# Peptides against a protein of PDB entry 5YCA: the designs that were tried, part 52

Target 1, 132 residues: chain A of PDB entry 5YCA
Amino acid sequence: RSLPAERNPLYKDDTLDHTPLIPKCRAQVIEFPDGPATFVRLKCTNPESKVPHFLMRMAKDSSISATSMFRSAFPKATQEEEDLEMRWIRDNLNPIEDKRVAGLWVPPADALALAKDYSMTPFINALLEASS

## One batch from the design tools (peptide; made by RFdiffusion4, then SolubleMPNN)

Design b2_p11_5_s3 (from b2_p11_5, 3 letters changed)
Fold by OpenDDE base, seed 2:
Structure b2_p11_5_s3 (fold): chain B 132 residues (1-132), chain A 11 residues (1-11)
Amino acid sequence: as target 1 above (132 residues)
Amino acid sequence: APLSLEELEAL
């Protein structure tokens, strides 16, 4: 598959220690028609543009928004590029489409596989280890 | 309808 050419400079080094990021995560309860659900969020700010994106985890099953990962990693990607990647994820990983929230959500192992591809490993490790 | 990712981030 082809990933977008320009990547968020926040993710220039995939080998950094993730532990300092853990306390930066925040848990919140969101009310849905069928009841409350807890999400864990990590604010990721592009150091050049200063534009933030939030990486998102469903606390209960640790599913992570692949869509949010992609948008954070590739802030200049087109919708077509995103669609291609989401199709690849559907075909090659184990995504979940949740009726409460949009996008593709993937289990932890798949999230870490994507993180390697997007150079986001420290951030995804932190998001997975954060308390809820 | 599900929350968009933009809406989720805004909460």
Scores: peptide ipSAE 0.571, ipTM 0.933, DockQ to the pose 0.972
Fold by OpenDDE base, seed 5:
Structure b2_p11_5_s3 (fold): chain B 132 residues (1-132), chain A 11 residues (1-11)
Amino acid sequence: as target 1 above (132 residues)
Amino acid sequence: APLSLEELEAL
């Protein structure tokens, strides 16, 4: 598959130590019609544009929002490019679609596979290790 | 309807 040409400069080095990012994560409880659910979020700010995106984890099963990963990694991607990547994820990984929240959510192993592709491994490791 | 990612981020 092909990914967008321009990547968020925040993710220039996939090998950085993730541990300093762990305390930057925040857990929050959100009320839904069928009950509360806890999410862990990590604010990721593009150092050039100063535009933030939040990486998101469902605390209970550690599912990660692949959609948020893509949007953070590729800030200039078109909707068509996003749709193509989401289709690739559906065809090649193990995503879930949750009735409570939009986008594709993937299990930890899939999230780390995507993180490698998007050069954002430290951020996903931190998000997965953060307390909830 | 599910929360959009934008709505989720805004909470």
Scores: peptide ipSAE 0.569, ipTM 0.932, DockQ to the pose 0.952
Fold by OpenDDE base, seed 3:
Structure b2_p11_5_s3 (fold): chain B 132 residues (1-132), chain A 11 residues (1-11)
Amino acid sequence: as target 1 above (132 residues)
Amino acid sequence: APLSLEELEAL
């Protein structure tokens, strides 16, 4: 597959220690028609554009929003590039589509595979280890 | 309808 050419400079080094990011994560309870659900969020700000994105984890099963990962990693990606990557994820990984929230959500192992591709491993490790 | 990612981030 072909990923977008320009990546968020926040993710310039995939080898950094993730532990300082853990306390930056925040748990949030959201009310849905069928009951409450807890999400863990990590705010990631592009150091050049100053535009933030939230990386998101479902607390219960540790599913991670692949769509949010992509949008954070590739700030200048086109809709066509996003659609192509989401199709690749459907064909090659194990995503779920939750009735409560939009986008593709992937289990921890798949999230870490994507994190390696997007050079954001420390951020996904922190998100997965944070308390809910 | 499910929450959009934009709506989810805004909460």
Scores: peptide ipSAE 0.569, ipTM 0.932, DockQ to the pose 0.947
Fold by OpenDDE base, seed 4:
Structure b2_p11_5_s3 (fold): chain B 132 residues (1-132), chain A 11 residues (1-11)
Amino acid sequence: as target 1 above (132 residues)
Amino acid sequence: APLSLEELEAL
């Protein structure tokens, strides 16, 4: 697969210590028609554009939004590039689709695999380690 | 209908 050429400069160094990011995560209970669900979110701001994206974890099963990861990592990606990557994820990883929220959600191991590809390992480690 | 990611982020 081919990932977009330009990556969010926030993710220039995949080797950074993730622990300072843990307290930046926030847990939130969201009400859905079939009941409440807790999400953990981490605000990731592109240092050049100042545009934020939120990385998202379902607290209950630790599923991570792969779509949010992609959009944060590749701010100038086309819809076609996103569609291609989401298709790759479906074919090569173990995503789930949830009736409550859009996008592809992947288990922790898959999220860390994507994080390596997108150079955002510290952020995903922090998101996974944060309390809910 | 599922919440969009944009809607989820806005909550």
Scores: peptide ipSAE 0.572, ipTM 0.933, DockQ to the pose 0.954

Design b2_p11_5_s4 (from b2_p11_5, 4 letters changed)
Fold by OpenDDE base, seed 3:
Structure b2_p11_5_s4 (fold): chain B 132 residues (1-132), chain A 11 residues (1-11)
Amino acid sequence: as target 1 above (132 residues)
Amino acid sequence: SAMSLDELEAL
């Protein structure tokens, strides 16, 4: 598959130690009509544009928002490029669509596969290891 | 309806 040409410079080195990022993660309880759910979030700021995105994990089953990963990794991506990648994820990985929150959410193994493709491995490792 | 990703990040 084809990914967008320009990647967030925050992710220039996929081999960095992830452990310093773990304490930067934050757990948050969010109220939904069916009851509360806990999310773990990691603020990722593009060092050039200074625009932040939050990487998100559902605490209960460790599902991670693939949509948020894509939007953080590829800040200049078109809607068509995002749609094509989300279709690829549906066809090749094991995403879920949760009725409470938008986007595609993938299990940890799939998140790490995407992280390798997007050069985000330290950030996803930290998000997965953070307490909730 | 489902909460958007923008709304989720803004909380």
Scores: peptide ipSAE 0.496, ipTM 0.921, DockQ to the pose 0.971
Fold by OpenDDE base, seed 5:
Structure b2_p11_5_s4 (fold): chain B 132 residues (1-132), chain A 11 residues (1-11)
Amino acid sequence: as target 1 above (132 residues)
Amino acid sequence: SAMSLDELEAL
């Protein structure tokens, strides 16, 4: 598949040690109509534009927001490019749609597969290993 | 309805 041409320079090196990122993650309890749910979030700031995005994990089942990954990795992507990638994820991975939160959420193995494609492996490893 | 991702980030 084709991914957007320009990638967030934050993700220039997919091989870096992820452990320094673990303490930067934050757990947060969010109240929903059906009850509370805990999320883990990691703030990722584009070093050039200074625009932040938050990578998100559902604490209970470790699902990761693929939509947030894409938006962080490809800050200049169009909505059409995002829609194409989300369709690819639906066709090739195992995403879930949660009634409480928007976007596609994928299990850890799928998140790491996407992370490799987006050059985000250290950040996703840190997000998955952070406490909740 | 589902919470948007920008709303989730803003919390």
Scores: peptide ipSAE 0.495, ipTM 0.921, DockQ to the pose 0.958
Fold by OpenDDE base, seed 4:
Structure b2_p11_5_s4 (fold): chain B 132 residues (1-132), chain A 11 residues (1-11)
Amino acid sequence: as target 1 above (132 residues)
Amino acid sequence: SAMSLDELEAL
């Protein structure tokens, strides 16, 4: 597969200690038509453009939004590039589609595989370890 | 209709 050429400079170093990021995560209960669900989110701001994105985890099963990971990692990606990557994820990993929220959501092991590809390992480790 | 990621982030 071909990932976008430009990556968010926030993720320039995949070897950083993740523990300082854990207290930056926030748990939030969101009301849906069929009842409440808890999400854990981590605000990630591009230090160059100052544009923020939120990485998202479903508290119940620790599923991570692959779509949010991609959008945060590749701020200048085209819709075609996103569609191509989401297709790759569907064909090669184990994503789920939730009726309540958009995008592809992947289990922790798949999220960490993507994190390695996107150079986001510290951020995904923190998101997975944070309390809900 | 599923909540968009933009809407989810805005909450």
Scores: peptide ipSAE 0.496, ipTM 0.921, DockQ to the pose 0.981
Fold by OpenDDE base, seed 2:
Structure b2_p11_5_s4 (fold): chain B 132 residues (1-132), chain A 11 residues (1-11)
Amino acid sequence: as target 1 above (132 residues)
Amino acid sequence: SAMSLDELEAL
């Protein structure tokens, strides 16, 4: 598959220690029509553009939004590029489509596989280890 | 309907 050419400079080094990021994660209870659900969020700010994106984890099953990962990693990606990657994820990984929230959500192992591809392993490790 | 990612981030 082909990933977008320009990547968020926040993710220039995939080998950084993730532990300092853990305290930066925040748990939040969100009300849905069928009841409350807790999400863990990590604010990731592009150091050049100063535009933030939030990485998202469902606290209960640790599913992570692959869509949010992609949008954070590739802020200049086109919709066509996103659609291509989401199709790849659907065909090659084990995504979940939750009726409450948009996008593709993947289990921890798949999230870490994507993190390696997107060079954002420390951020996903931190998000997975954060308390809820 | 499902909450968009933009809406989720804005909460």
Scores: peptide ipSAE 0.496, ipTM 0.921, DockQ to the pose 0.977

Design b2_p11_6_s2 (from b2_p11_6 with P1A E6D)
Fold by OpenDDE base, seed 1:
Structure b2_p11_6_s2 (fold): chain B 132 residues (1-132), chain A 11 residues (1-11)
Amino acid sequence: as target 1 above (132 residues)
Amino acid sequence: APMTLDELEAL
């Protein structure tokens, strides 16, 4: 598959220690029509544009928003590029589509696979290890 | 309708 050419410079080094990022994660309870759900989020700010995105984890099953990962990693991606990647994820990984929240959500193993592709492994490791 | 990611991030 083809990923967007320009990547968020925040993710220039995939080998960094993730430990310092763990305490930066925040858990929050969100009320939905069918009841509350806890999410863990990590604020990721593009050091050049200073535009933040939040990486998101569902606390219950540790699923990670692949859509948020993609948007954070590739801030200049077109909608078409996003759609193509989401289709690839559907075809090659094990995403779920939740009725409460938009986007594709993938289990931890898939999230780490995507993290490697997007060069954001430390951030996903931190998100997965954070308490909820 | 599901909450958009933009909406989710804004919370």
Scores: peptide ipSAE 0.555, ipTM 0.929, DockQ to the pose 0.973
Fold by OpenDDE base, seed 3:
Structure b2_p11_6_s2 (fold): chain B 132 residues (1-132), chain A 11 residues (1-11)
Amino acid sequence: as target 1 above (132 residues)
Amino acid sequence: APMTLDELEAL
């Protein structure tokens, strides 16, 4: 597959220690028609554009929003590039489509595979290890 | 309808 050419400079080094990011994560309870659900969020700000994105984890099963990962990693990606990557994820990984929240959500192992591709491993490790 | 990612981030 072909990923977008320009990546968020926040993710310039995939080898950094993730532990300092753990306390930056925040748990939040959100009310849905069928009841409450807890999400863990990590705010990631592009150091050049100053635009933030939140990386998102469902607390209960540790599913990670692949869509949010892509949008954070590739700030200048087109809709066509996003659609192509989401199709690749459907064909090659194990995503779920939740009835409560939009986007593709992937299990921890798949999230870490994507994190390697997007050079954001420390951020996904921190998100997965944070308390809920 | 499912909550959009923009809506989720805005909470």
Scores: peptide ipSAE 0.553, ipTM 0.929, DockQ to the pose 0.937
Fold by OpenDDE base, seed 5:
Structure b2_p11_6_s2 (fold): chain B 132 residues (1-132), chain A 11 residues (1-11)
Amino acid sequence: as target 1 above (132 residues)
Amino acid sequence: APMTLDELEAL
């Protein structure tokens, strides 16, 4: 598959130590019609544009929002490019579609596979290791 | 309808 040409410069080095990012994660309880659910979020700010995106984890099963990963990694991507990648994820990984929250959510192993592709490994490791 | 990612981020 092809990914967008321009990547968020925040992710220039996939080999950085992730541990300093762990305390930057925040857990929050969100009320839904069928009850509360806890999410862990990590604010990721593009150092050039200063635009933030939040990487999201469902605390209970550690599912990660692949959609948020893509949008953070590729800030100039078109909707068509996002749709193509989401289709690839559906065809090649194990995403879930949750009735409470939009986008594709993937299990930890899939999230780390995407993180490697998007050069986001430290950030996803931190998000997965953060307390909830 | 599910909560959008923008809505989720805004909380």
Scores: peptide ipSAE 0.555, ipTM 0.929, DockQ to the pose 0.958
Fold by OpenDDE base, seed 2:
Structure b2_p11_6_s2 (fold): chain B 132 residues (1-132), chain A 11 residues (1-11)
Amino acid sequence: as target 1 above (132 residues)
Amino acid sequence: APMTLDELEAL
């Protein structure tokens, strides 16, 4: 598959220690028509553009939004590029489409596989280890 | 309809 050419400079080094990022995560309860659900969020700010994106985890089953990962990693990607990657994820990983929230949500192992591809490993490790 | 990621992030 082809990933977008320009990547968020926040993710220039995939080998950094993730532990300092853990306390930066925040849990919140969100009300949905079928009841409340807890999400864990990590604010990721592009150091050049200063534009933030939030990486998102469902607290209960640790599913992570692959869509949020992609949009954070590739802030200049087109919708067509995103659609292509989401199709790849559907074909090669184990995503879930949740009726409450949009996008593709993947289990922890798949999230870490994507993190390696997007150079986001420290951030995804932190998001997974954060308390809820 | 499901909540969009933009809406989720805005909460």
Scores: peptide ipSAE 0.555, ipTM 0.929, DockQ to the pose 0.977

Design b2_p11_6_s4 (from b2_p11_6, 4 letters changed)
Fold by OpenDDE base, seed 2:
Structure b2_p11_6_s4 (fold): chain B 132 residues (1-132), chain A 11 residues (1-11)
Amino acid sequence: as target 1 above (132 residues)
Amino acid sequence: APLSLDELEAL
């Protein structure tokens, strides 16, 4: 597969210590028709453009939004590039599609595999370790 | 209908 050419400069170094990011995560209970669900969120701001994206985890099963990861990592990606990557994820990983929320959500191991590809491992580690 | 990611982030 091919990933977009330009990556968010926030993710220039995949080897940084993730622990300072843990307390920056926030848990939030959201009401859905079938009942409440808790999400953990991490605000990630592009240091050049100052545009934020939120990385998202379902607290209960630790599923991570792969779509949010992609959009944060590749802020200038086209819809076609996103669709191509989401198809790759469907074919190669173990995503779920939840009735309550849009996008592809992947289990922790898959999220970390994507994080390596997108150079955002510290952020995903922090998101996974944060309390809910 | 499921919440869009934009809607989820805005909550």
Scores: peptide ipSAE 0.535, ipTM 0.927, DockQ to the pose 0.970
Fold by OpenDDE base, seed 1:
Structure b2_p11_6_s4 (fold): chain B 132 residues (1-132), chain A 11 residues (1-11)
Amino acid sequence: as target 1 above (132 residues)
Amino acid sequence: APLSLDELEAL
């Protein structure tokens, strides 16, 4: 598949040590109509544009928002490019669509596969290892 | 309706 041409310069080096990012993650309880759910979030700021995105994990099953990963990695992507990637994820990985939150959420193994594709491995490793 | 990612990030 083809990914957008321009990637967030935050992710220029996929080989960096992830451990310094772990304490930057934050857990929060969010109230939904059917009850509370805990999320872990990591603020990722584009060093050029200074625009932040939050990478997000559902604490209970460690599902990661693939949509947030894509938007963070490819901040100039069109909606069409996002839709194409989300369709690819549906066809090739194991995403879930949660009633409470939008976007595609993928299990840890799929998240790490996407992280490799998007050059986000340190950030996803940190997000997965953070406490909740 | 589910929370949008923008809404989720804003919490």
Scores: peptide ipSAE 0.538, ipTM 0.928, DockQ to the pose 0.968
Fold by OpenDDE base, seed 3:
Structure b2_p11_6_s4 (fold): chain B 132 residues (1-132), chain A 11 residues (1-11)
Amino acid sequence: as target 1 above (132 residues)
Amino acid sequence: APLSLDELEAL
């Protein structure tokens, strides 16, 4: 598949130690009509544009927002490019659609596969290891 | 309706 040409310079080195990122993650309880749910969030700021995106994990089953990963990794991507990648994820991985929150959410193994493609492995490892 | 990703990040 084809990914967008320009990637967030925050993810220039996929081999960095992830452990310093773990304490930067934050757990948050969000109230929904059917009850509370905990999310773990990691704020990722593009060092050039200074625009932040949050990487998101559902604490209960460790599902990761693939949509948020894509938007953080490819800040200049078009809607068409995002739609094509989300279709690829549906066809090749094991995403879920949750009634409480938008986007595609993928299990940890799928998240790490995407992280390799997007050069953001340290950030996803940290998000998965953070306490909730 | 489900929370959008923008709404989720804003909470």
Scores: peptide ipSAE 0.535, ipTM 0.927, DockQ to the pose 0.947
Fold by OpenDDE base, seed 5:
Structure b2_p11_6_s4 (fold): chain B 132 residues (1-132), chain A 11 residues (1-11)
Amino acid sequence: as target 1 above (132 residues)
Amino acid sequence: APLSLDELEAL
């Protein structure tokens, strides 16, 4: 598949140690109509534009927001490019759609596969290892 | 309706 040409310079090196990122993650409880759910979030700031995005994990089943990963990795992507990638994820991985939160969410193994494609492995490893 | 990602980030 074809990914957007320009990638967030935050993700220039996929091999960096992820452990310093773990304490930067934050857990929060969100109240929904059917009860509370805990999310873990990691603030990722583009060092050039200074625009932040949050990577998101559902604490209970460790699902990761693929949509947030894509938007963080490819800040100049069009909606059409995002839609194309989300279709690819539906066809090739094992995403879930949750009635409480928007976007596609993928299990940890799929998240790490995407992280390799997007060059953001340290950030996803940190998000997965953070406490909730 | 589900929370948008922008709404989730803002919480």
Scores: peptide ipSAE 0.534, ipTM 0.927, DockQ to the pose 0.955

Design b2_p11_7_s1 (from b2_p11_7, 4 letters changed)
Fold by OpenDDE base, seed 2:
Structure b2_p11_7_s1 (fold): chain B 132 residues (1-132), chain A 11 residues (1-11)
Amino acid sequence: as target 1 above (132 residues)
Amino acid sequence: MPPLTLDELAL
């Protein structure tokens, strides 16, 4: 598959220690019609543009928003590029669709596979290890 | 209720 040409410079080094990022994560309870659900978020700011994106995890099953990962990693990507990647994820990984939230969500192992592709492994490790 | 968007989750 083809990924967008320009990547967020925040993710220039995939080998960094993730542990300093863990306390930067924040849990939030959101009320849905069928009950509350907790999400864990990690604010990721592009060091050049200063534009932030939030990486998202469902606390209960540790599903991670692949869409949030893609948008953070490739902030200049077109909608067409995003659609192509999401189709690839559907065809090659094990995504879930949750009626409560938009986007494509993947289990932890798949999230880490994507993180390797997007060079954002420390951030996904931190998001997965954060308390809720 | 429609699904929350990622932008809404980020608020």
Scores: peptide ipSAE 0.559, ipTM 0.926, DockQ to the pose 0.931
Fold by OpenDDE base, seed 1:
Structure b2_p11_7_s1 (fold): chain B 132 residues (1-132), chain A 11 residues (1-11)
Amino acid sequence: as target 1 above (132 residues)
Amino acid sequence: MPPLTLDELAL
């Protein structure tokens, strides 16, 4: 597959220690028709544009929003590029489509695989380790 | 209820 050419400079170094990011995560309870669900979010701000994106985790099963990862990693990607990557994820990983929330969500192992591809491993590790 | 968008979820 082909990922977008320009990546968020926030993710220039995939080897950084993730632990300082853990306390930056925030849990939130969202009320849905079927009942409440807890999500954990991590605010990721592009150091050049100053535009934030939130990485998202479902607290219960630790599913990570692949869509949120992609949008954060590739802020200049077109919708077509996103669609192509989401199709790749559908074909090659084990995504979940939850009727309560938009986008593709992937289990932790898949999230870490994507994180490696997107050079955002510290952020996903922190998101996975954060309390909910 | 329609699915929450990621933007909505982030708020």
Scores: peptide ipSAE 0.558, ipTM 0.926, DockQ to the pose 0.924
Fold by OpenDDE base, seed 3:
Structure b2_p11_7_s1 (fold): chain B 132 residues (1-132), chain A 11 residues (1-11)
Amino acid sequence: as target 1 above (132 residues)
Amino acid sequence: MPPLTLDELAL
């Protein structure tokens, strides 16, 4: 597959220690019609553009929003590029579509595979290890 | 009722 050419400079080094990012994560309870659900989020700010994106985890099953990862990693991606990547994820990984929330969500192992492709490993490790 | 967008989820 083809990923967008320009990547968020926040992710220039995939080998950095993730532990300092763990306390930066925040848990939040969202009320849905069928009951509450807890999410964990990590604010990721592009150091050049200063535009933030939140990486998102469902606390209960540790599913990660692949859509949030892609949008943070590739700030200049087109909608067509996003659609292509989401189709690739559907065809090659094990995503879920939850009726309560938009986007494509993947289990931890798939999230870490994507993190390697997007050079986001420290951030996804921190998000997965954060308490809820 | 409709799914929350990522932007809405982040609020």
Scores: peptide ipSAE 0.557, ipTM 0.925, DockQ to the pose 0.920
Fold by OpenDDE base, seed 4:
Structure b2_p11_7_s1 (fold): chain B 132 residues (1-132), chain A 11 residues (1-11)
Amino acid sequence: as target 1 above (132 residues)
Amino acid sequence: MPPLTLDELAL
């Protein structure tokens, strides 16, 4: 697969310590028709454009929104590029489509695999370790 | 209820 050429400069260094990011995560309970569910989110601001994106985790099973990861990592990606990547994820990883929330969600191991590809490892580690 | 968008989750 081919990922978009331009990546969010926030993710220029995949080797940074994730610990400082943990307290930046926030948990939120969302009410759904079938009951409440807790999500953990991490605000990721592009240092160049100042545009924020939120990385999202379902607290219960630690599923991570792959869609949120992609959109944060590749802010100038086309819809076609996103669609291509989401299809790749469906074909190569173990995504979950939850009726309550949009996008593709992946288990922690898959999220970390994507994080490596997107150079987001510290951010995903922090999101996974944050309390809910 | 339709699924929440990522934007809605972020609010």
Scores: peptide ipSAE 0.559, ipTM 0.926, DockQ to the pose 0.907

